# Peptides against a protein of PDB entry 3S8F, part 40

Target 1, 157 residues: chain A of PDB entry 3S8F
Amino acid sequence: VLTLFVAVPSLMTAFTVAASLEFAGRLRGGRGLFGWIRALPWDNPAFVAPVLGLLGFIPGGAGGIVNASFTLDYVVHNTAWVPGHFHLQVASLVTLTAMGSLYWLLPNLTGKPISDAQRRLGLAVVWLWFLGMMIMAVGLHWAGLLNVPRRAYIAQV
Target 2, 166 residues: chain B of PDB entry 3S8F
Amino acid sequence: DEHKAHKAILAYEKGWLAFSLAMLFVFIALIAYTLATHTAGVIPAGKLERVDPTTVRQEGPWADPAQAVVQTGPNQYTVYVLAFAFGYQPNPIEVPQGAEIVFKITSPDVIHGFHVEGTNINVEVLPGEVSTVRYTFKRPGEYRIICNQYCGLGHQNMFGTIVVKE

## One batch from the design tools (peptide; aimed at target 1 A14 A19, target 2 I9 W16)

Design b2_p18_4_s1 (made by RFdiffusion4, then SolubleMPNN; from b2_p18_4, 8 letters changed)
Fold by OpenDDE base, seed 1:
Formats: sequence, C-alpha cells, structure tokens
Structure b2_p18_4_s1 (fold): chain B 157 residues (1-157), chain C 166 residues (1-166), chain A 18 residues (1-18)
Amino acid sequence: as target 1 above (157 residues)
Amino acid sequence: as target 2 above (166 residues)
Amino acid sequence: SLLEEFLAFLAAAFAAAE
C-alpha cells in the first residue's frame, strides 16, 4: 500500500501541467469550469499531440499504480494488461509528445512555417494515432483482465 | 502584472495539487476496499525460498521428474516443477481432482513464466528462487502451462500440461 | 466470437461513460 506514495511526484508533475493548461486556456479567453479547455489552441498539432498524450497518460498512470500494488499486480502481471499500460505511456504520451515536438521543431529549424494543408494533416495524424492507441489500450486491458497472457500467441478466454 | 500572474498560477497549482492528493487517497481507499472484500482471491506470498540453479537438476526434489509429485497428506500434494529452456518438467504434471496442490517451481537457467490456463496461477520463475503456488483443481481435464516471460529463441513454443485426474 | 465480445464491451463502456 505504501507504494502508492511513489505516485505523488508524478501526479504532482502531471497536474502541474494541467494547471498550466488551465491557465493558458483562461488567458485565451476561456471561462467557467470547462470553458478554458475549448479556448486552447486545438488547431495546432504541436499543441494537440502532447495534450492527447497527457490524456492517454491518465489511465496509464492509474494503471501504473495498479501495477505497483502488490496485491493488484498479482491479477494483472504478465497479462495483456501490462502492454496495455505501457502503450499508453510510451506509444501515447512519449510518442505523441515527440510528434508534437516535431511539428514545432521543423518549422523552426527550416525557417519555414507549415502550410495549412500540413497543419490539417498533422491534426488528422495525431487524432487518428490517439484514437487507435485508445482502442488498442482498452482492448489490451480488457484482455488482461480476462487473464490473457502477454508474450504468448495463444490464450484460453 | 507579473505578480498577479504569479499569484494566479500558484492558485491553480494549489488546486490541482489538492486534487492530486485527493486522487491518491481515492486510490489507496480502492486498494484497501479491494483487499477487504476480495481476500479469497489473493494467494498469500510465501517465505522466500532459495535454491542453487546450478545443482537443481542433479540433486534435490527437482532432480527426478518421476518423483516430482509428492503426497504430503490425504488430499494434499507438493509438485516440484522445473521451468527450463524450453519446457516444463514433469510434463505432463498429473494431479488428482479436488486435491490441494502446492507447486514449487524453479528454473535451472533463465527467468521463465508459469501461467496455467483456466486458473489464476501466474507466477514468475527465477533461477535461484522457488515460486510457491497453492491451488485446487475442481474440474478434471488438461490445463496448459504457458511461459509468459521471454526466455529465448524457443520461448513461444514453451508449453506444459497439467492433467487433473478424476 | 472474441471480436464480438470486445465490441460489446466497448459499446457497454461507451454507454456507461455517457
């Protein structure tokens, strides 16, 4: 149970980022409890990508706490649950952050802004990536709860 | 202006930090609740038992697959299982239906998995360490053992069988 | 089938989330 305290620093970091997003949204004219979300620059793939990564990180982080729990890990360890977890962490958060960074970095390195077509394509890419990752992650977690083993090509479900 | 912005940021951070802490307590509470209500599904961890992986094949209870199943009581058995590259021994493991089975599993070489289909038996098998799992098979038949820990080129083909006899 | 069960699971989860 004490292992849950290990999550404190990561949660603090995550929610600090969330606080920054709220502040940014409010600076952009968003008001109310949720209005600040709509005010964020959702037309910029450099912004959308890492934010979607953060959204994927929420269930992934919760899963991390589960995986770190001695008793709960007994249920999920070495099942499809585990790859479901790290796909949310690596293939969602890390990968989408890298994608977002690229959408910012390339224009700055080349000195040329991205075209509107490239921007729209970028948005499509990151949203589709996120959607696919969420579907896969849900599936893997579901399979894991059904005791489907990881690193095996067969399973009795 | 900067001072005002700083205060605003601090306010948001404090709010979200409070939320973070609240969620932490929620998770702790959920774990506590799970433990309190689902104790029957939790197999208690045994004492750490060690073995020499370099000699486990030559001497001791794992050395002879023919002697791997040991009756320890009227309806109790201990099964000494080796997980190795790439298989299990004994194979098949034959046990009676309804008997309490204590699996003592170790490895002579690398880390393996011991996942029994149709059961909640799922443990890591480490060289030098004995994994202990207690289970009672209620239904007769064959239960496949799957290695769910990568152990080399033949990992994907590493299977065993538990035969539960009526 | 497994796929059908998965789709049903997703549908149920989606409905429950709303």
Scores: peptide ipSAE 0.026, ipTM 0.771, DockQ to the pose 0.030
OpenDDE base, seeds 2, 3, 4, 5: peptide ipSAE 0.000, 0.000, 0.025, 0.016; ipTM 0.713, 0.756, 0.758, 0.733

Design b2_p18_4_s2 (made by RFdiffusion4, then SolubleMPNN; from b2_p18_4, 9 letters changed)
Fold by OpenDDE base, seed 1:
Structure b2_p18_4_s2 (fold): chain B 157 residues (1-157), chain C 166 residues (1-166), chain A 18 residues (1-18)
Amino acid sequence: as target 1 above (157 residues)
Amino acid sequence: as target 2 above (166 residues)
Amino acid sequence: MLLEQFLAFLSQAMAAAE
């Protein structure tokens, strides 16, 4: 159970980022409990991508706590649950953050702003990526709970 | 100004940190609840047992597949299983229905998995260490053993069978 | 089939979420 406290630094980081988002949203005119969310720059793929990554990281992080639990890990270890977990962590958060970084970095490095078409395409890409990742992750976690083994091409279900 | 911004950021951070701590306690509570209410079928961690992987094939209870199934009591058996590249021995493993089976699993070479379909048996098998799993098969039939830990080029084809006899 | 079960699972999850 003490292993669960290892999650504290990660939670602190995650919610510090959330705090920054709230602050930014409120600076942009958002008010109320949720109004700050709408005020964030959802038209910018450089912003949307890493935020979607963070959203995917939430269930992944919760799953990480489960995976770190000795007793609960017995249920999920070496099942499809595990790939579901790290796809949320790596293919969602890390990958989307990288995508978002590119949408910021490339225009700055080249000195050329992205066109409106490129912006819209970027938004479509990151949203579709997120959607696909969530579907896959849910499926893998589901399969894992049904005792589908990891690293096997066959399963009982 | 900078001072106001700093205070504002600090306030939000404190709020979210408090929330994070609360969520941590919720997670711990949920885990505790799950453990308290869903203990059925949980196989307790066994005592650490070590073996020499370099000699396990030549001497000891794993050396002869024909002697791998040992009756230890009325309706109680111990099965000494080797997971190796790339298979299991004995194969098939034959056990009676309704008997309490203690699997003692080890490896002479690399890390393998021991995942029995249709059961909650799922353990990693480490060279030099004995994995102990207790299970009672309620239904007769064939149960496939799957290696769910990468162990080399033949990993994907590494299967075994448990035959439960009526 | 696994795929059919998954689709059913998704359908049920969607229904429950609404």
Scores: peptide ipSAE 0.025, ipTM 0.772, DockQ to the pose 0.026
OpenDDE base, seeds 2, 3, 4, 5: peptide ipSAE 0.018, 0.023, 0.023, 0.019; ipTM 0.725, 0.760, 0.756, 0.736

Design b2_p18_4_s3 (made by RFdiffusion4, then SolubleMPNN; from b2_p18_4, 9 letters changed)
Fold by OpenDDE base, seed 4:
Structure b2_p18_4_s3 (fold): chain B 157 residues (1-157), chain C 166 residues (1-166), chain A 18 residues (1-18)
Amino acid sequence: as target 1 above (157 residues)
Amino acid sequence: as target 2 above (166 residues)
Amino acid sequence: SLLEQFLAFLQQAFLAAE
C-alpha cells in the first residue's frame, strides 16, 4: 500500500499537464466539458506527438502501478507484459515527445517554418507511430496475461 | 497576462488533482480487492533465505541432484533446484501428482529465470538468494522450465523439465 | 472486434481468478 503512494507524484504531474491542455483549449475557444479538446491545435505535429505520447502513457502508467504491486507483479513479471509496458512508456511517451520537440525545434534552429507538406507528413508519422505502438502494446500485454515469457523464442501459447 | 493565466491554470489543476487522487484510490482499491480475494499461495515478504553461491554446488541440499527431491511429509516434498548457465538441475525434476511441492531455487553463477509453463510458477533466481515457490501439480505429464531472464550467450536454449508422475 | 475480444478476455480472466 505504501509503495502505491509513489504513484501520487506521477499522477499529479500527468494531470497537471492535462490541466494545462484544458486551459489552452479553453483559451482557443473550446467550451464545455470536452469542447476544449477539439479546440487544441491538432494540425500541428509538434503538439499532436507529445499528446499522443501522453495518451499512451495512461495505460502504461496504470500498468506501472500493477508492476509495482508485489502480488500483481508476480503474475506479469518477465512475461510479454513487461515489454508492453516499456513500449508504452519509452517508445510512446518519450519517443513521441522527442518527435514533437523536433517538429518545434528544427524550424526554430533553421529559421524556416516547415512546409505544409512536411506538416502533413509529420502528422501522418506521429499518428501511425501511435497506432502501431498501441497495437503492439495491447498485443504484448495480452500475451503477457497469457503467460508468454519475456526473452524467450518459444512459448506454450 | 501571465499572472491571470497562472491563476486559471491553478483552478484547473485543482480539478485534475482531485481526479488524480480519485484514480489513485481506485487503483489502490483494485489492488486491495485483489489482495483480499487472491492471496492464496502468496509468500509473505521478509523471509529472505541466503546461500553462498560459491559453495552451493559442493555442499548443502543443492549439491547432489540425486537427493534434490526430499519428502518432508505425507504428500509433501521439497525440491532443491539449481539454475545455472545454461540449464537446471536436477533435470528432469520428478515429482508425484497431487503432492504439495516446495521449490527452493538458487543459482551458483548469474541471475536466471524459472518459468514453468502450464503453471503460475515464475520467479527470478539470484545468486546468493533462495527463491521459494509452492505448487501442486494436478495433472501428470511434462512441464517445461524456461529461463526468462537474460543470463548469457546460451540463455535462449536454457530449458528444464518437470515430470509429474501419476 | 479485437478490442472486444481483449476486453472479454480480461473479464473472463478476472472472473476465473476469483
Scores: peptide ipSAE 0.031, ipTM 0.763, DockQ to the pose 0.025
OpenDDE base, seeds 1, 2, 3, 5: peptide ipSAE 0.000, 0.000, 0.015, 0.012; ipTM 0.761, 0.718, 0.771, 0.740

Design b2_p18_4_s4 (made by RFdiffusion4, then SolubleMPNN; from b2_p18_4, 6 letters changed)
Fold by OpenDDE base, seed 3:
Structure b2_p18_4_s4 (fold): chain B 157 residues (1-157), chain C 166 residues (1-166), chain A 18 residues (1-18)
Amino acid sequence: as target 1 above (157 residues)
Amino acid sequence: as target 2 above (166 residues)
Amino acid sequence: SLLAEFAAFLAAAFAAAE
């Protein structure tokens, strides 16, 4: 029972990040319920990548609660569900954050800004990565619910 | 200006924290819903049962595969299964249709998986511990056992068969 | 079967997003 209380500080942290994004968007001129989202710098891959990671982390976090639940874990344990969870947490959030960090770090290390072509390519990379990861994650979770085993090359379905 | 910005940030944080609390309850509700709709037939975990993995092959109920299937009552059987590198014993496991089967599974070597296709049987098998699973096969035929825990070079080929007789 | 269902799901999701 107490194990699920671990979700409380993580949710608090996640929503403080969301609050920071809203504040940033409003500082950039965004108004209204959703206008602040549009005002965020979506033309910068260093920003887009970690934000997409955060979006992937939402269902991943929900899945974390499922995986930590004894009764629910019995259903999903060692099925394709588990890799699906990992690909949201590691291959989406962590990896996209790392990718985004590079788009900030490299220009600072070299002292040279990225070209417009590099920026556009970076945006394409992170969006395509996110799309692919979401498709794979949905597929893995779906397969897991159908009892497709983890760490096996063959399955009933 | 800085103080004004700080106050604004706090206001947004309070709003999102309230939303966070609401979402926490939503998640709890979703878990409850999932339990109510998708946990039919879930096998409860039993008490921890221990065995000596160094002697389990030589003595005890797992030692003789010919005696692995034990009738414990009318239409009730206990099957003592060894998961080892790289296979299952006995193989095949023969059980009658409609009988209540209690699988007692352990390992003499490393951690293995015991995943029976077409069923909700899916447990890890640890050396020194006994995994207990209860299941009734309603349909006759062959059910494949898959190792879903990496156990070495032959992991991918580690399969077993349960034969359910009419 | 799973692939077909998943494809249908993606198609439906795409249509809903338009």
Scores: peptide ipSAE 0.034, ipTM 0.774, DockQ to the pose 0.030
OpenDDE base, seeds 1, 2, 4, 5: peptide ipSAE 0.000, 0.016, 0.028, 0.016; ipTM 0.768, 0.737, 0.765, 0.745

Design b2_p18_5 (made by RFdiffusion4)
Pose (drawn by RFdiffusion4):
Structure b2_p18_5 (pose): chain A 157 residues (1-157), chain B 166 residues (1-166), chain P 18 residues (1-18)
Amino acid sequence: as target 1 above (157 residues)
Amino acid sequence: as target 2 above (166 residues)
Amino acid sequence: LLLAGFLYFMVRLSRELD
């Protein structure tokens, strides 16, 4: 029960952050129900990386609420589902957010500029990392529901 | 406009938060339902039951695997199961269908998992402790036990079998 | 259901902002 409560701050974060992004999209001229998304600075890796990380956090958090549901944990405990859940949370959102900091934080700390080419390369890196984490989350959640255990060299069997 | 957008955002946020709380409460009620049904039998016994891992293969209910299945009620069998590096004894565990099975599971060495494929049986096995879970097999046939806690280099091949007789 | 509820509120909020 208390774990389900720990989920409320992230459920609150989902709204406060989503409304903040929508407000920014509207300031940048976006209209419609989706125009506000397209109007956001998708050319900036520092923007893109946490946003993509937040997108993967939606299934990441859904799986965490499942794991927190006591008897439901007996379906997924120590299976590949668990790495599927935590790759979405830490290996995607937390890692992508830190990667995006290479693009505003590093210049601030070192004075070293980020070139146009380096910016585009950062875009590709955060997209490939995010997409790769999403594909693997699908493979691991599904294999987990099929009772494939975590922490196993299953290629040797 | 900022004032207006802000007001509206807070108003709808309050609504979302109430909905999100109502949803979490429904999950809590649904979990409470499972805890009142026979499906909750796979929840391990909360009572501490200490044993000695260094003598469990020499004395006590785990020393003779052929004697591991004991009828404890008219429709109940207790099964003493040893999960060790890297296997389970007895092998196979043979039990009748439709009977309640109380698995008492310990390990002489390291932590092992005990995950019965196709069931909700999924329990950690700790040396020095006995893990007790309950389940009734409704379908006869062969069930595979998977070790789902890394117990060393033999972990990926650590399996066992439960045969539910007709 | 949580996601559908969230999108519902976000759609209503978007219409209110419009």

Design b2_p18_5_s1 (made by RFdiffusion4, then SolubleMPNN; from b2_p18_5, 11 letters changed)
Fold by OpenDDE base, seed 4:
Formats: C-alpha cells, structure tokens, sequence
Structure b2_p18_5_s1 (fold): chain B 157 residues (1-157), chain C 166 residues (1-166), chain A 18 residues (1-18)
C-alpha cells in the first residue's frame, strides 16, 4: 500500500510537465481545450522525440503501478509483461528523450543548424521508433497477460 | 515576462494536478477491476522460511527426491522441490488430481524460476529461502515447469514436469 | 470485460501483422 503512494508524486511530476507544454502551446497561439497541442513545434525532432517518449510513458507508468502492486505483480512477474514495461520506460521515454537531446545538442556543438533534410529524417526516425515501440510493447503486455514467460523460447500459447 | 509565465504555469498546474488525482483514482479502479475479475486465484504470500543451500542436498526434506511428496492429510500433500542448474527434482512431480498441494521450493545454487504452465504458479526461487506455493490441480495431465529467471548457460533448457494423476 | 476487449484487439492486430 505504501509503495502505491509513490504514484502520487510521480503523477504530479508528469502532469506538471504537461502543464508546461500547455503553457508553451498557448503562448504559441493555441486556443481552446486542445488547440494548444497543435500549436506546439511538431516540426522539430528535438521537441517531438521527448513528447512521444512522454506519451509512451503514460501506459508504462500505469504499468508501474500494476508492477508495484503485490497482488498484481504476482500475475505479471517474470512474464512478457515485464519486458513490455521496460520497453515503454527505457526504450521509449529515456531513449526518445536522448534522441531529442541529440537533435538539439549536436547543432549547438557544431555551430551548424541541421538541414531540412536532416530535420525531416529525424522526424521520420522518431515517429517510426515510437510506433515500433508501441506495437512491440503492447504485444509484450498482451503476451504477458496470456502468461507467456519471460526469458523462454517456448510458451503455452 | 518570467513572473507572468510563472503565474500562468501555476494556473495550469492546478488543473493538471486535479487531472493527475483523477487519473490516480482511475488507475486504482482499474486495479480493483483486475483484482476482482482476473486475480481471484492469487496465492497469498507465506511466512519467510530459510534454509541452508549448502546442505539442502544432503539433509532435510529436499535431500531425497523419492520422499519429496509427503502426504500431510486427507487429500493434502507437501512437495519439496529443488530448482538447480539446470533442472528440477523430483522430475516428474507426481500428485493426485483434486488434492491440495503445497510446494516448498528452494535452490542449492543460484536463483531460478518456477513457472508452471497452465497455472498461476510463478515464483522465484532463491538459495537460502523457501518459496511456498499452494495449488490444487483440477485437471489431470502433464504440466511443464519453466525457469523464467536467468540462471546460467543452460537456462533456456531448464524444464520440469508435474504429472497430475486421476 | 476490459481484458477480453483488449485481447480481442490484440488478436486482430497480431493477425493483421502476420
């Protein structure tokens, strides 16, 4: 029970980031309940990558609550569910944030802005990465719920 | 203006904090739903029991695979299982259908997994600790035991069998 | 149930990707 209380500050932190995004979007001219989202710089891979990471982190965070639950962890522990969770947390949020950071850092280190072609390629890479991670992660979670064991080349299903 | 920005952010934070709390309750509800509908058969954790992994093969209830299955009462059995590199003993584990089985599982060497296909039996086995799992097999047949915790070069081939007799 | 619905969707996805 006490472990589940960790979800409170985690959610607070996550959604304070969302608040910053909303503020930024509204500063950029976005209006309404959702208009601020469209106003964000979706043409910049340095922005898109971390945001996609955050989106992937949402189900991962929910899974974190599940994994932290004693009763629910019994169901999912050492099944394909766990790798699914890892790929959402590490391979999506952390990795995409790192990618985004590089898209910002490298131009600054070299003093040369990225070309339009590089920008477009970066966007493609980030979106494809996100899509692939979501498909794989959802599949792993699904398999885990079907009691497919982790670290095994065989399964009952 | 940084001051104005901070005030604006604060306003949005209040909204998102409220949303975060709402989502917290949603997650709790989902957990409750899952528990109510899909995890009714969760095996409760028992008391921590310890054993010396260096002597468990030589003395005690795990020492003789032929005596691993002990009848403790009418339609009640305790099975002392060793998970080792790389297999299980006894193998096969023979138990009657419909009986309440208490598995006492430990390891003489490294950490292993004990995952029984077709059941909710899935525990880690630590040297020095005894994992206790209570289960009743309703269907006769063979159930494969899989090691789902990396334990060395032979991990991928570490299997056992539970035979449930009518 | 939500699980059944989820599994149904995932099954369709799996079949589509095969």
Amino acid sequence: as target 1 above (157 residues)
Amino acid sequence: as target 2 above (166 residues)
Amino acid sequence: SLLEAFLAVMTKLREALE
Scores: peptide ipSAE 0.024, ipTM 0.749, DockQ to the pose 0.027
OpenDDE base, seeds 1, 2, 3, 5: peptide ipSAE 0.000, 0.005, 0.012, 0.006; ipTM 0.756, 0.715, 0.751, 0.728

Design b2_p18_5_s2 (made by RFdiffusion4, then SolubleMPNN; from b2_p18_5, 11 letters changed)
Fold by OpenDDE base, seed 4:
Structure b2_p18_5_s2 (fold): chain B 157 residues (1-157), chain C 166 residues (1-166), chain A 18 residues (1-18)
Amino acid sequence: as target 1 above (157 residues)
Amino acid sequence: as target 2 above (166 residues)
Amino acid sequence: SLLDAFLAVMTELRLALE
């Protein structure tokens, strides 16, 4: 139980970002409990990418709590569950954040704004990446619970 | 201005912080519920046992694979297993069906895995440490041991077998 | 159990994708 309190800083960090998003959405005219979400700039891949990363990080964070639990870690350790967790943490949050940062940084460095076509392509890329990553992550977690080993080309199932 | 914006953000942060704490307790509750309803999955914490990996092959209970299976009581056995690059010893491991088996697993070289298919036995094996796992095989047959921790060039081919006899 | 529920959902998803 004490080990689970390691989750506190992580949750605090994650949801302070959420607080910033809520503030931004409300500044953009969003109202109500969920209206601020719709008001966020979903047409900007520099915004969408890291937000999708955060969304993927939610189940990953929950999995982090599981992995940090002594008893539950016994069940999932060195199974396909672990790669599933990593793909949510690194290949989703970190990677999508990097993608988003790139969509912002390159136009600023070059002094040239991205074209509308590039913007649309960027949106497609980050959404497809997110979707694919979620499918893969769910599959890996599922396989892990079925005791599929990590770092092995064979499995009992 | 920035000051007003920061104050507004702070208000939202307080709300989300409260939410985060609530979620923390939800997760703890879920874990507690799972453990309460699935007690068979709870593995008790054991005392750390150490061994010298440089001598484990020459002396001690792991030195002779032929003496690796030790009967410690009626229907109780201790099996001293070495995980090494790249295999297990003894191989096969022969144990009786229905007996309580205590596996004492260590490594003379690098970190390995000890994953037994068809069971919940899945531990890391560290040089200098002894991993202890208690298990009772209810079904006779062969159980494959898989190394699920990368240990070198031959990692993918590192397998063992447990033979459970009637 | 939570695991059963999870596996049920995953099974349904698997079948839907086949």
Scores: peptide ipSAE 0.026, ipTM 0.757, DockQ to the pose 0.028
OpenDDE base, seeds 1, 2, 3, 5: peptide ipSAE 0.014, 0.005, 0.008, 0.000; ipTM 0.768, 0.722, 0.759, 0.734

Design b2_p18_5_s3 (made by RFdiffusion4, then SolubleMPNN; from b2_p18_5, 11 letters changed)
Fold by OpenDDE base, seed 3:
Structure b2_p18_5_s3 (fold): chain B 157 residues (1-157), chain C 166 residues (1-166), chain A 18 residues (1-18)
Amino acid sequence: as target 1 above (157 residues)
Amino acid sequence: as target 2 above (166 residues)
Amino acid sequence: MLLEAFLAQMKKLREALE
């Protein structure tokens, strides 16, 4: 129980971010329960990247709770599950946030906006990265549950 | 205007915070459900047992691989296994089908893994500590032991075999 | 279909480990 309380501050932070996104979307004209999502600036890779990172972080965070559980960790420890978790947390959220930061930082440093071609390319990169990461992460988690070992090139299944 | 915006933000935050707390309980419930329905894969924690890694090869139950398999009762065996760079001892480990096997695993050098394919046996092996795993092999055949903890240049080739006899 | 396949595999795994 005490270990699970560690998740409380993280959840509070995560949903505060979600609240900020909802507020922003509503300010941009979004209405209804989900209409605010569509109103967000999905044409900006600097926005899309970290948001996709957040989406990947949700199942990763849930996995974090599993990994921190004394009983459930015995099931998943040193299996492909663990790399799956890492790729959601580091290679998705952290990496996509870094990518998004670059899409914001470079225009500001140069004093010039990115070209439309660069913007479209950036969007393609971010979405493809997210898609590939999700496929890999799902595969790794699935393999982990099937007892595929971590740090091994061979498996029975 | 700024005050109005602040109030709006607070309202959304309160809603999402309530949702977050609800989700916390959902996660706890899901964990409980998973444990209740998937208990077969859970390995219970054992008592801490210590051993001197510097002498484990020279004296004690791990010293002679020919005497590593010890019958402790009717249809019960204890197997003293060393995980080392880069292999397992004894290799192969021969045990009878249907017998209750208690593996006592330790390392003389660095941390290794002991993952037996086709089973729920999956433990880290620490020098100075004895890992204890209890398992009954229902099917005869060969079971591969895989090191799933990086232990050096030969890690990828560190395998063992458990042979279950009819 | 994917979920069903996943659940089927998990069931098989549990049965094998019991």
Scores: peptide ipSAE 0.025, ipTM 0.769, DockQ to the pose 0.020
OpenDDE base, seeds 1, 2, 4, 5: peptide ipSAE 0.000, 0.021, 0.023, 0.009; ipTM 0.754, 0.733, 0.761, 0.731

Design b2_p18_5_s4 (made by RFdiffusion4, then SolubleMPNN; from b2_p18_5, 10 letters changed)
Fold by OpenDDE base, seed 3:
Structure b2_p18_5_s4 (fold): chain B 157 residues (1-157), chain C 166 residues (1-166), chain A 18 residues (1-18)
Amino acid sequence: as target 1 above (157 residues)
Amino acid sequence: as target 2 above (166 residues)
Amino acid sequence: SLLAAFLAVMRALRETLE
């Protein structure tokens, strides 16, 4: 039980971010339980990328609890489950955050806004990246539950 | 205006923090419930057993592959397995169907994996430590052992076989 | 739902232990 309390600071941070998003959405005119989500700037890849990363990080965090659980970790350890977790945490959140940061940073450094075409391309890139990562992550977790080993090119199934 | 904004943010934070704490307890409860009701197949951690990796090949129960399979009781066996770069010893491991097998696995060199396909046997093997796994093979045939921990250039080819005889 | 997803994972893991 004490081991799982290590998750408390991370959860506090994550839900603080969620609170910030809700506040931002409401400031942008969103109302109701879910209306604030629609009000967020989904047309900006610099915003969308990190948010998609956060969405991927949620199931990854749940998996983190599983991986940190002694008895449950025995089931998933060194199976394809673990790479699935990594791709949600690193290849999704971290990578998408980096991508989003770049979409903000480059226009700022050049002093020129991105074109509409560049913006749309950016949106396509981050959404496709997220979709691909989710498909791969689900596949890896599924394979892991089927006892597909990590760091092996072959498996029983 | 700034103070109002900060106050609003704090209100949302408090709500989400409460939700966070609630979810934490839900997770703990669910894990506890799951483990309490479904513990079959779980191999608990035992007392740490140590061995000298520098001498494990020369003396002791791992030294002779021909003596690796030891009958310890009626329909009970202990198998002393070495995982090394790059293979397993003995290979194949021959055991009877339906017998309770206790695998005692260690390494003379680096960390390896011991993953037996078709089973829930999946442990890391550390030099200086003995991994203990208990399993009963219900079906005869060949079971492949896969190294699932990177151990060097030959890692991808490191396989063993357990032959379960009728 | 986060809870639903977690329950699904837990159920899947339970099956591996049985």
Scores: peptide ipSAE 0.027, ipTM 0.768, DockQ to the pose 0.047
OpenDDE base, seeds 1, 2, 4, 5: peptide ipSAE 0.023, 0.017, 0.021, 0.024; ipTM 0.769, 0.737, 0.762, 0.744

Design b2_p18_6 (made by RFdiffusion4)
Pose (drawn by RFdiffusion4):
Structure b2_p18_6 (pose): chain A 157 residues (1-157), chain B 166 residues (1-166), chain P 18 residues (1-18)
Amino acid sequence: as target 1 above (157 residues)
Amino acid sequence: as target 2 above (166 residues)
Amino acid sequence: STFIKNLHAAALFAAAAF
């Protein structure tokens, strides 16, 4: 029960952050139900990385609520589902957010500029990392529901 | 405009939060339902039941695997199961279909998992403790036990078998 | 910008809060 309550601050974060991004998209001219998304600064890796991380956090959080549901945990406990959940949370959102900081924080700390080429390379890196985490989340959640255990060298069997 | 967008955002946020809370409460009620059904038998016994891992293979209910299945009720069997590096005894565990099975599971060495494929049986096995779970097998046949807690280099090949007789 | 810093803080908070 208390774990289901710990989920409320992230459920609140989902709205406060989503409304903040929608407000920004509208300031930048976006209209429609989706125009506000397209009008956001998708050429900026510091923007893109946390946003993509937040997108993967939706299934990441859904799996966490499942794991927190006591008897439902007996379906997925110590299976590949658990790494599927936590790659979405820490290996995607937290890691992508830190990667995006290379693009505003590093210059601030070192004075070293980020070139146009380095910016584009950062875009590719955060997209590939995000997409790779999403594909693996699918493989691990599914294999987990099929009772494949975590922490195993299953290629040796 | 900022004042307006702000007002509207807070108003709809309050709505979302109430909905999100109502949804979490429904999940809590649904979990409470499972805890009142036979499916909750796989929840391990909360009572502490200590044993000694260094003598469990020499004395006590785990010393003779052939004697591991004991009828404890008219439709009940207790099964003493040893999960060790890297296997389970007895092998196979043989039980009748439709009977309640109380698995008492310990380890002489390290922590092992006990995950019965196709069931909700999924319990950690701690040396010095006895893990007790309950389940009734409705379908006869062979069930594979998977060790799902890393117990060393033999972990990926650590399996056992439950045969549910007709 | 402030917007990017806020976005990063909010994203990290979301992960930490869960």

